# Designs tried in a protein design run: peptides against a protein of PDB entry 3HUF. Part 72

Target 1, 320 residues: chain A of PDB entry 3HUF
Amino acid sequence: MWIIEAEGDILKGKSRILFPGTYIVGRNVSDDSSHIQVISKSISKRHARFTILTPSEKDYFTGGPCEFEVKDLDTKFGTKVNEKVVGQNGDSYKEKDLKIQLGKCPFTINAYWRSMCIQFDNPEMLSQWASNLNLLGIPTGLRDSDATTHFVMNRQAGSSITVGTMYAFLKKTVIIDDSYLQYLSTVKESVIEDASLMPDALECFKNIIKNNDQFPSSPEDCINSLEGFSCAMLNTSSESHHLLELLGLRISTFMSLGDIDKELISKTDFVVLNNAVYDSEKISFPEGIFCLTIEQLWKIIIERNSRELISKEIERLKYA

## One batch from the design tools (peptide; made by RFdiffusion4, then SolubleMPNN)

Design b2_p15_4_s1 (from b2_p15_4, 6 letters changed)
Fold by OpenDDE base, seed 1:
Structure b2_p15_4_s1 (fold): chain B 320 residues (1-320), chain A 15 residues (1-15)
Amino acid sequence: as target 1 above (320 residues)
Amino acid sequence: DDDELAKKENEEEKK
């Protein structure tokens, strides 16, 4: 989201979130959803227009800002952005930091991009929320992204957390739920005067973790917890691979259960399978190898003695 | 409408 602040109390010492939309900026405008009052005698009654575009799909992957257009409203002294005079037709900016000088005002408006990218685990929830979140200047998507800051957990009562949720947690992504999204939808008016009134996603996250026994106390409890163990996995998902890497596992990949030869077994402590393969092939598992699902692995990892538990299961099957 | 009004007001402030 774009946040503006200013020196010299020209914004009344407050920070403001700018959502996608158009804003008239000037001395004689009233602060609302489309106006930004700037208190200075050197600023025109209506000085500039700010236009913030909705996020692009690219912005979801890059964490880049919504495009920020500045147009001078034909003022006597013009408008500058980053010490450059804004062109007569307006200029668009993709920089994360903008110093906006209105006329001869000695104080600048500082616009900065606060990255917030929300990944969804569920396509139906994405479809429901994407439009509203995009109107808040929040890029959204389903795919894993290095720019992802928040992850919407799929709430199914009584189900295990998904691999996506597990991975998001280990990546230290802030896990949120539908309650937080609802709250975000209500803040649009309250944050006009004070950007600090944005709901803290960390509080939502803490509540989710506290109320769900499927989460460890911290990501740090699980990161590298299985260092020194080796696994083989079916080449099915990138998220599953990255999850296993974050656990400190040495990973080998195979294309089919038939590729699990004696050599692979000799180098592998256990095999990680997806639920579909695990359920269909239970009867045909190679002898002498421990096969489990990611969900079964997760149940072990969240335990304080995860290394001992895995070691016992590996031993049990080597001597069977 | 707001842009045209702003231009007119700014033109008056230039005088």
Scores: peptide ipSAE 0.025, ipTM 0.669, DockQ to the pose 0.859
Fold by OpenDDE base, seed 2:
Structure b2_p15_4_s1 (fold): chain B 320 residues (1-320), chain A 15 residues (1-15)
Amino acid sequence: as target 1 above (320 residues)
Amino acid sequence: DDDELAKKENEEEKK
């Protein structure tokens, strides 16, 4: 989201969130959803127009800001952004930090981009929330992104957490839920006057983790906890592969259970399967190898003695 | 004229 602040109390000592939209900036405007009052004698009654665009699909992957347009409203002394005079037709900016000088005002408006990029676990939740979040200047998507700051957990009552949620947790992404998104939608007007009224996603995350026994106390308890073990997995989701890598596993991939030969078994401590293959092929599992689902592995990995538990299961099958 | 008022006020701050 874009935030503005200014020196010399020209913004009355307040920080404001600028959502996508158009703002008239000047001395003789009243603060509202489309106007920014600036208190200086050196500023025109109507001095500039700020236009913030909605996020692009590219912004979701890059963590780039919503496009910020500045136009001078034919003022005598013009407008500058980052020491450059704004062109007659206006200029557009994609920098994360903008120093805006209105006329001869000795104090500048500082605009800065606070990164917030929300990944969704399922397309239904994305379809429900994307429009509202985009109107807040928040890029949204389904796919993993290095720019992702928050992850929306799907709350299905009585279901295990998804692989996406497990991976988001280990990546130290802030996990949020639909209750946080609802709250975020209600504060839109309040944050115009005070940017500090933005809801704390970290508090929401702490509450989710505290109230769900499917999470360890910290990602650090699980990261590299299985270092030195080797697994084989069916070539499934990239998220499953990345999750197993974050556990410190050496990973081999196979296309079918028939590709699991004696050589692979000799180098592999256990096989990770999806639920569908595990349930359908349980009768045809290769002898001498421990097979489990990613959800079964997760139940072991969240335990403090995960290495001992895995070792015990591997040994049990060598003697069967 | 809004531009003339901004001019006068800028001349008074220089005194």
Scores: peptide ipSAE 0.026, ipTM 0.667, DockQ to the pose 0.090
Fold by OpenDDE base, seed 5:
Structure b2_p15_4_s1 (fold): chain B 320 residues (1-320), chain A 15 residues (1-15)
Amino acid sequence: as target 1 above (320 residues)
Amino acid sequence: DDDELAKKENEEEKK
């Protein structure tokens, strides 16, 4: 989201979130959803127009800002952004930091981009919330992204957490739920005067972890917890591969269960399968190897003695 | 009218 602050008291010492939309900036406007009052004698009554675009799909992957357009409203001394005069037709900016000088005002408006990118685990939830979040200037998507800051857990009562949720947790993303999204939808009016009134997602995250026994106490409890073990996985998802890498596993990939030969078995402690393959192929599992799902593996790795538990299961099936 | 007034006020405050 875009946040503006200013030097001196020209913004009354307040910070403000700028959501996608159009703002008239000047001395003789009242602060509302479409106006920004700036208190200086050197600023025109109506000085500039700010237009913030909704996030692009690219912004979700890069964590880049919503496009920020500045137009001078035919003022005597113009408008500058990063010491450059704004062109007569206006200019668009994709920099994360903008120093906006209105006319000859000795104080600048500082606009900065606070990165917030929300990944959804479920396409139905994305479809429900994407429009509202985009109107807050928040990029949204389904795919893994290095720019992802938050992850929306699908709250199905009594279901195991998904691989996406497991991976998001280990990546140290802030896991949120629908309750946080509902709260975000109501804050537009309150944050006009004070950007600090933005809801803390970390409180939501802490509550999720505290109230769900499917999470370990911290990602650090699981990261590299299986260092020194080797697994083989069916090449099904990049997310599953990255999850197993974060556990410290050496990973071999195969295309079918028929590719699991004696050589692979000799180098592999266990095989990780998705639920569909595990359930369909249970009868055809290779002899002398431990096969499990990611969800079964997760139930082991959240235990304090995860290494000992895995070792016992490997030994049990290797000598059976 | 309001922009011309702001131009004049900004000229008078420089005096």
Scores: peptide ipSAE 0.027, ipTM 0.687, DockQ to the pose 0.160
Fold by OpenDDE base, seed 3:
Structure b2_p15_4_s1 (fold): chain B 320 residues (1-320), chain A 15 residues (1-15)
Amino acid sequence: as target 1 above (320 residues)
Amino acid sequence: DDDELAKKENEEEKK
């Protein structure tokens, strides 16, 4: 989201969040959802128009800012952005930091982009929330992205956490729920006066972890916890592969259970299967290899003695 | 100098 601040008390010493929309900026406007009052004698009554666009799909993958348009309202001394005069038709900016000078005002408005990009675990919740979050200048999507800062966990009562949730946790993404999204949707009016009134997502995250026994105390407890072990997996999910990499596993891929030969068994400590293959093929598993699901593996890795537990299971099945 | 500039700016914005 865009945040504006200024020196010389021209913004009354307050920071303000700018959501997607249009703002008239000037000396004689009243602060509201479409106006920004700037207190200086060198600023016109109506000096500039700021227009912030909704996020693009590209912004979800890059973590780039919502497009920021500036137009001068035919003022005597014009408007500058990053020391450049704004053109007569207005200019558009994709830089994360903007220094906006209104006329001859000795103080600049500093606009900076604070990245917030929300991944959803399920398409239904994305469909429900995407429009509202985009109107807050928050990019949203389903696919993994290096730009993701937050992850919405699907709370189905009594279900195990998904592979997406496990991976988001290990990537140190802030896991949030629908309660945080509800609160985030209500702050739009209050943050006009003070950008610090944004709800703390880290508090929500801490509460989720504290109240759910399916999470370890920290991602650091699990990252590289299985270093030195080798697994094989069916080439199905990129998230599953990346999750196993974060555990420190050496990963071999296979296309079918029939590709699991004596050579692969000799080099592999265990095989990771999806739930569908695990349930359908239990009777046809190769002899002398430990097969488990990612969810079963997760139950082991969240334990403090995960390495000992896995070693015992490997030994148990090699000699069964 | 800044006060005279601000006065001139305010007088031109009244036109």
Scores: peptide ipSAE 0.022, ipTM 0.660, DockQ to the pose 0.067

Design b2_p15_4_s2 (from b2_p15_4, 8 letters changed)
Fold by OpenDDE base, seed 3:
Structure b2_p15_4_s2 (fold): chain B 320 residues (1-320), chain A 15 residues (1-15)
Amino acid sequence: as target 1 above (320 residues)
Amino acid sequence: DDDAEAAKENAEEKE
């Protein structure tokens, strides 16, 4: 989201979130959803127009800002952004930090981008929330992204956490739920006067982790916990591969269970399968190798003695 | 003085 602050008292010492939309900026406007009052004698009554675009799909993957357009409203002294005069037709900015100078005002408006990108685990939830979140200047998506700051956990009562949730946790993404999304939807008006009123997702995250025994105490407890072990996995989701990498596993990929030969078995401690393959192919598992699902692996990983547990399972099947 | 030019701009925008 874009946040503006200013030097001196020209913004009354307040920070403001700018959501996607159009704002008239000037001395003789009243602060509302479409106006930004700036208190200086050197600023025109209506000085500039700020237009913040909704996030692009690219912004979800890059964590880049919503495009920030600045137009001068035909003022005598113009508008500058990052010491450059704004062009007559307005200019668009993708920099994360903007110093906006209105006319001869000695104080600048400082705009900065707070990155927030929300990944969804469930496409139905994405469909429900994406429009509203985009109107907050929050990029949203389903696919893994290095720019992801928050992850919406799919809460199904009595189900194991998904691979997406496991991976989001290990990559230190803030896990949130629908309650946080609902709260975000209500703050749009309140944060106009004070950007600090933006809800802290860390409280939601702490509550999720505290109330769910399927999470370890920290990502650090699981990261590289299986260093030195090797696994084979079916060529499945990228998230599954990245999850196993974060556990410190050496990973071999195969296309079918029939590709698991004696050579692969000799170099592999265990085979990781998706639930569908595990359930359908239980009868056809290669002899002498430990096969498990990611969810079964996760249940071992969250234990303090995960290495010893895995070693015992590997040994059990080598002597069977 | 920058204040004097700003005061002129404020006067011209009253017309």
Scores: peptide ipSAE 0.034, ipTM 0.736, DockQ to the pose 0.078; fails the geometry check
Fold by OpenDDE base, seed 2:
Structure b2_p15_4_s2 (fold): chain B 320 residues (1-320), chain A 15 residues (1-15)
Amino acid sequence: as target 1 above (320 residues)
Amino acid sequence: DDDAEAAKENAEEKE
């Protein structure tokens, strides 16, 4: 989201969130959803127009800012952004930090981009929330991204957490739920004059983790917890692969259970399967190898003695 | 002086 601040009292000592939309900036405008009052004798009644675009698809992957357009409203002393005079037709900016000088005002308006990028676990929730979040200047998507700051967990009561949620947790992404999204949607008007009224996602995250026994106390408790073990997995999901890597596992991939030969078995402590393959192929599992699902593995890794638990299961099947 | 001139131009933009 874009936030503006200013030196001195020209913004009345307040920070303001700028959502996607158009703003008239000047001395003789009243603060509202489309106007920014600036208190200086050196500023025109209507001095500039700011236009913030909605997020692009590229912004979801890069964590880049919504495009910020500045136009001078034919003022005598003009408008400058980052010491450069704004062109007659206006200029567009993709920098994360903008120093905006209105006329001869000795104080600048400082605009800065606070990165917030929300990944969704399922397409249904994305379809429900994307429009509202984009109108807040928040990029949204389904695919994993290094720019992702928040991950929306689907609250299905009594279900195991998804692989996406497990991976988001281990990546130290802030996990949020539908209740947080609902709260974000309601605060739009209240944060216009006070950017500090934006809800703290970290508090929501702490509450989710505290109230759900499917999460460990921290990602650090699970990262590299299985270092020194080797697994084989069905080549089905990139997120599953990355999750197993974060556990410190050596990973081999196969396309079918028939590809699990004696050589692979000799190098592998256990096989990780998806639920569908695990349930359909239970009767055809190779002898002498431990097969489990990601969900079964997750139940082991959240325990404080995960290494001991996995070792006991491997040994149990070698002597059976 | 510059503050007085900016005040004059802001008055003339009303006519």
Scores: peptide ipSAE 0.034, ipTM 0.734, DockQ to the pose 0.081
Fold by OpenDDE base, seed 1:
Structure b2_p15_4_s2 (fold): chain B 320 residues (1-320), chain A 15 residues (1-15)
Amino acid sequence: as target 1 above (320 residues)
Amino acid sequence: DDDAEAAKENAEEKE
């Protein structure tokens, strides 16, 4: 989201969130959803127009800002952004930090991009929330992205957490739920005058973790917890691979269970399978190797003695 | 001085 602050109390000492939309900026406008009052004698009554676009698909993957357009409203001294005069037709900016000078005002409006990108685990939830979140200037998507800051957990009561949720947790993304999204939708008007009123997603996250026994106390409890072990996995998902890497596993990939030869078995402590392959192929598992699902692995990892537990399971099958 | 020029600009916007 875009946040503006200003020097010299020209914004009344307040920070303001700018959602996608159009704002008239000037001395004689009243603060509302489409106006920004700036208190300086050196600023025209109606000085500039700010237009913030909705996030692009690219912004979800890059964590880039919503496009920020600035147009001078035919003022005598013009408008500058980052020391450059705004062109007669207006200019568009994709920089994360904008110093906006209105006329000869000695104080600048500082606009900065607060990165917030929400990944969804469920396409139905994305479809439900994407429009509203985009109107907040929040990029949304389903795919993993290095720019993702938040992850929406699908609350199916009594189900195991998904691989996406497991990976989001280990990546130290803030896991949120639909209750947080609902809250975000209600605060849009209240945060206009004070950007500090933006709800803290970390409190939502703490509550999710506290109330769900499927999470360890911290990501740090699981990161590299299986260092020194080796696994083989079906090349089915990038998220599953990255999850296993974060556990400190040495990973070999294979395309079919038939590719599991004696050489692979000799170098591998266990095989990780997806649920569909595990359930369908359980009768045809290679002898002398421990096969488990990611969900079964997760249940071991969340335990304090995860290394001992996995070692016992590996040993049990070597002596069978 | 900047206050005086802004006062002139405000006068020119009234014409």
Scores: peptide ipSAE 0.035, ipTM 0.740, DockQ to the pose 0.078
Fold by OpenDDE base, seed 4:
Structure b2_p15_4_s2 (fold): chain B 320 residues (1-320), chain A 15 residues (1-15)
Amino acid sequence: as target 1 above (320 residues)
Amino acid sequence: DDDAEAAKENAEEKE
């Protein structure tokens, strides 16, 4: 989201979130959803127009800011952004930091991009929330992205956490829920004058982790916890592969259970299967190898003795 | 001195 602050008291010492939309900036406007009052004698009554665009699809993958357009409203001394005079037709900016000088004001408005990029675990929740979040200047999507800062966990009562949720946790993404999204949507008006009124996603995350026994205390408890072990995985999902990499596993890939030969077994400690293959082919598992699902693996890795648990299962099946 | 220039400019914006 875009946040503005200013030197001195020209913004009354407050930080403001700028959502997508158009703002008239000047000395003689009242703060509301479309106006920013700036208190300085050197600023025109109506000095500039700020226009913040909704996030692009590219912004979801890059973590780039919503486009910020600045237009001078035909003022005597103009407007500068990053020491450059704004053109008569307005200029658009994609920099994460903007120093906006209104006329001869000795104090600048500092606009900075606070990255918030929300990944969803399922298309249904994305469809429900994307429009509202885009109107907050928050990029949204389903695909994994290095730019993702937050991950929406689907709360299906009684279900195991998804691979996406597991991976989001291990990559240190802030996991949030629908309750946080609801709260985030309702504060839009209250944050006009005080950006500090934004709900704390980290507090939401802490509460999710504390109240769900499917999470370890920290990602660090699981990252590289299986270093030195080797697995074979059915080539199914990139998220599953990345999850296993974060556990410190050496990963071999196969296309079918029939590709699991004696050579692969000799180099592999266990086989990771998806639920569908695991359930359909239980009777056809290769002898002498430990086969498990990602969800079964997850239940092991969240235990304090994960290495010992896996070692016992490997030994049980190799020497049976 | 900077306050005196700002006061002159505010007088010209009233015409």
Scores: peptide ipSAE 0.026, ipTM 0.689, DockQ to the pose 0.060

Design b2_p15_4_s3 (from b2_p15_4, 7 letters changed)
Fold by OpenDDE base, seed 5:
Structure b2_p15_4_s3 (fold): chain B 320 residues (1-320), chain A 15 residues (1-15)
Amino acid sequence: as target 1 above (320 residues)
Amino acid sequence: SDDELAKIENEKEKK
């Protein structure tokens, strides 16, 4: 999201979040959803127009800012952004930091981009929330992204957490739920005057972990916890592969259970399968190898003695 | 002065 602050007291010592939309900036406007009052005698009554665009699909993957347009409203001394005069028709900016000078005002408005990109695990929840979040200047999507800052956990009562949730946890993404999204949807009115009123996602995250026994105490408890073990997996998802890498596993890939030969068995401690393949093919598993689902693996990983548990299971099947 | 600048800007907005 865009946040503005100002040097001196020209913004009354307050920071403000700018959501996508259009703002008239000037001395003689009243602060509201479409106006930014600036307290300086050296600026026009209506000095500039700020227009913040909704996030693009690209912004979800890059964590780049919503496009920031500045137009001078035919003032005497113009408007500058980063020491450059704004063109007569306005200019658009994709920089994360903007120093905006209104006329000859000795103090600048400082706009900075705070990255927030929300990944959804469930397409239904994305469909429900994406529009509202985009109107807050928050990029949203389903696919994994290096720019992802937050991950929305799918709360299905009684189900195991998804691979996406597991991976989000291990990569230290802030896991959030619908309660946080609901709170975000209400901030539009409260944060106009004070950007500090933005809800803390870390508190939501702490509550999720505390109230759900499917999470370990920290990602650090699981990261590289299986270092030295080797697994094979079906080439099904990149997220599953990345999850297993974060556990410190050596990973081999195969296309079908029929590709699991004696050579692969000799190099592999266990085989990781998705639920569909596990349930359909459990009667056809190769002898002498431990096959499990990612969810079954996760249940072992969250235990303090995960390495011992896996070792015992591997030994049980090698000598059966 | 800021006051002089304000006067100059206000005169342009009246046209």
Scores: peptide ipSAE 0.056, ipTM 0.755, DockQ to the pose 0.087
Fold by OpenDDE base, seed 4:
Structure b2_p15_4_s3 (fold): chain B 320 residues (1-320), chain A 15 residues (1-15)
Amino acid sequence: as target 1 above (320 residues)
Amino acid sequence: SDDELAKIENEKEKK
């Protein structure tokens, strides 16, 4: 999201979130959803127009800012952004930091991009929330991105957490839920005057972790916890692969259960399967190899003695 | 001065 601050109390010492939309900026406007009052005698009554675009799909992957357009409203002294005069037709900016000088005002408006990219675990939740979040200047998507800051966990009561949720947790993203999204939807008016009124996602995250026994106390409890072990997995999910990597596993991939030969068994401690394959093929699993689902693996790795538990299961099958 | 700038801006709005 874009946040503006200013020196010299020209914004009354307040930080303001700028959502996608158009703002008239000037001395003689009243702060509202479309106006930014700037208190300086050196600023025109109506000085500039700021237009913030909704996030692009690219912005979700890059964590780049919503495009920020500045137009001077035909003022005497113009408008500058990063010491450059704004062109007659306006200019668009993709820099994360903008120093906006209105006329000869000795104080600048500092616009900065606070990165917030929300990944969703399921398409239904994305479909429900994406439009609203985009109108807040928050990029959204389903796919993993290095720019993701938050992850929306699907609250299905009594269901195991998804691989996406597991991976998001290990990546140290802030896991949030629909309650946080609902709260975000309500703050649009309140944050006009004070950007600090933005709800704290970390509090939501803490509450999720505290109230859900499917999470360890921290990602660090699981990261590299299985270092030295080797697994094989069906080449079906990139997220699953990345999850297993974060556990410190050496990973081999196979295309079918029939590819699990003596060679693979000799170098593999266990086989990780998805639920569908596990349930359908459990009767045909190769003898002498520990096969488990990612969810079963997760249940082991969240235990304090995860290494001992896995070792025990591996040993049982070697001597059977 | 800020006062001079204000005067200049106010004059522009009268045109």
Scores: peptide ipSAE 0.044, ipTM 0.737, DockQ to the pose 0.086
Fold by OpenDDE base, seed 2:
Structure b2_p15_4_s3 (fold): chain B 320 residues (1-320), chain A 15 residues (1-15)
Amino acid sequence: as target 1 above (320 residues)
Amino acid sequence: SDDELAKIENEKEKK
């Protein structure tokens, strides 16, 4: 999201969130959803127009800002952005920091980009919320991104957390839920006058973790907790692979259970399977290897004695 | 002065 602040008292000492939309900036406008009053005698009644575009798909992957357009409204002394005069037709900016000078005003408006990119685990929830979040200047998507700051957990009563949620937790993404999205939808008008009224996602995250026994106390409790162990995994998902890597596992991949030979078994402590393969009555697991699902593995790794638990399960199969 | 700048801007809007 774009936030504006100003030197001196020209913005009345307030920070404002600028959502996608158009704003007339000047001395003789009233603060609202489309106007920014600037208190200086050296500024025109209507001085500039700011236009913030909705986020692009690229912005979701890069964490780049919504495009910021500035146009001078034919003022005597013009408008400058980052010490450059704005062109007659206006200019567009993709920098994360903009220093905006209106005419000869000795104080500048400072615009800065606060990165917020929301990943969804569920396509249906993305379809429901993406439009509203984009209108807040928040990029959204389904795929993992290095720019992702928040992850929407789907709350299904009595269900295990998804692999996406597990991975989001371990990579230290802020996990949020539908309640936080509802709260975001209500603040749009209140944050015009006070940017500090934006809800704290970290508080939501802390509450989710505290109220759900499927989470460890911290990601640090699980990261590299299985260092020194090796696993084999059916080549099904990139997220599952990345999750196992964050546990410190050495990973071998196979295409079918028939590819699990004596050589692979000799080098592997356990096999990770998806639920569909694990629950299949027609599948005979190879002898002498411990097979489990990611969800079963997760139940072990959230325990403080995860290494001992895994070792005991591996040993049980050597003596059976 | 800030008052002179205000006067200059106000004169432009009257044209």
Scores: peptide ipSAE 0.057, ipTM 0.755, DockQ to the pose 0.085
Fold by OpenDDE base, seed 3:
Order: sequence, then C-alpha cells, then structure tokens
Structure b2_p15_4_s3 (fold): chain B 320 residues (1-320), chain A 15 residues (1-15)
Amino acid sequence: as target 1 above (320 residues)
Amino acid sequence: SDDELAKIENEKEKK
C-alpha cells in the first residue's frame, strides 16, 4: 500500500494510506476518500491530482508498487516528483519512494510503498476476495511468489493443513484467515487519517498458530531440521520440492514409482508422496524403503524429536 | 516568503 507522510506539519502530522483511486491534493480541500488537504500557504487550493492504480498481475510476483500517477492542476510553480518536474499531461511512477514537492512548498510529501501481497491456497477464496483486496492496493494470486507477504489459510475443520500452508509457514509468510480479510475490508475509511489503524496481520497469525497444534512454535524449529537426510519425490509439485528443501533434505526426483531402482534406494532415506499416489499405489511400494506422505512427514517434523522419529521409521523398514 | 507565495497562488486561482 502507498503511505504518505510529510514534514513541516503540512499533513497535520498524520500518516495516510492511499488506496487505489483518485485524490485531489491542495490547500482548500477537505480530507476524505478522494481529497488530501495540505496545509501550506505556498500550495494552491487545488494543486495536484494523485491517481493510484490497482495492482497488476506483475506486481504480485515482483512486490512492486501500484502505479502512482501525478498530475499538476495547472499551478504556477508546478509539481515535482523526485526533483523532476511533472510533465504537462502528468507522469506515472513505479518507484517505491516518492518525494513530492507541491509548488515552492519547502516541505515535501513523502510517499513510500509498504509491500503487502496475499497468496491464496485455493481459487475459490481468491475469486471471492481478489477484487476487494485489489481495491486496497493489495496484489493477490495463487502461485508461490517471492513477493508474498501473507498467505490465506483455508479453514477446513478437522483437515490437515495443506502443503501450501506448510510452505508458507516455513517461508515465514504471515498466515492469515478469512476473518482477517473481513476485518481488513472494513477499515478502509478509518485509516484515511491514521495509517497506524491498519490491522496487524501478525496478531491474526499468532492466534492461528496458538490455536492449531498442526504448527510448530516457529519456522526455525523445522528449517533444516532434517539436514543430512535424503529423500526422493515425484516431480509433481514445486511447492512440495521447496518445502522439502527448507527442511534441509537432499532431494532426488523421479517420474514414477517404477523409476525407483536400487541405486535410488541406496541414496534415499525415504520417499515422499502426495496422498493420491500414496493411497493408489501403496501396494506397489518397493520393499525396504520408507514411503510417506507430505502430511505424514509434517506430523513427524513438528515433533521435537523429529530426527529420532524418522530414523526409527527408516530402520524399522530396512529390517522388515 | 510563504505569504508572498500564497498571494501569488491565490491570484492565479482567481483568474
């Protein structure tokens, strides 16, 4: 989201979130969803127009800002952004930091981008929330992204957490739920005058983790916890692969269970499968190898003695 | 001065 601040009390010492939309900026406007009052004698009554676009699909992957357009409203001394005069037709900016000078005002409006990018675990929830979140200047998507800051956990009572949720947790992404999204949608008006009123997703995350025994206390409890072990997996899921990498596993990939030969077995402590393959091909598992699902692995890894538990299972099946 | 700038801006807005 874009946040603006200014020196010299020209914004009355307030920090303001700018959501996607159009704002008239000037001395003689009243602060509302479409106006930004700037208190300076050197600023025109209506000085500039700010237009913030909704996030692009690219912004979801890059964590880039919503495009920030500035137009001078034919003022005497114009408008500058980052010491450059705004063109007659307006200019658009994708920089994360903007110093906006209105006319000869000695104080600048400082705009900065605070990245918030929400990944969804399922397309249904994305479809439900994407439009509203985009109107808050929040990029949304389904795919893993290095720019992802938040992850929406699908709440199915009594189900195991998804691989996406596991991976999001280990990546130190803030896990949130639909309750947070609902709350976020209601605060739009309240944060106009005070950006600090933006709801803290970390509190939601803490509550999710605290109330769900499927999570370890911290990502650090699991990251590299299986260092020194090796696994094999089907080349089916990038998230699954990345999850196993974060556990510190050496990973071999195969295309089918039939590709699991003696050489692969000799280099592999266990085989990781998805539920569908595990259930369908359980009868066809090679002898002398420990096969488990990602969910079964997760249940082991959240235990304090995960290394001992895995070692025990490996040994049990080698001698069976 | 800020006051001179204010006068200049106010005069332009009246035109």
Scores: peptide ipSAE 0.067, ipTM 0.765, DockQ to the pose 0.083

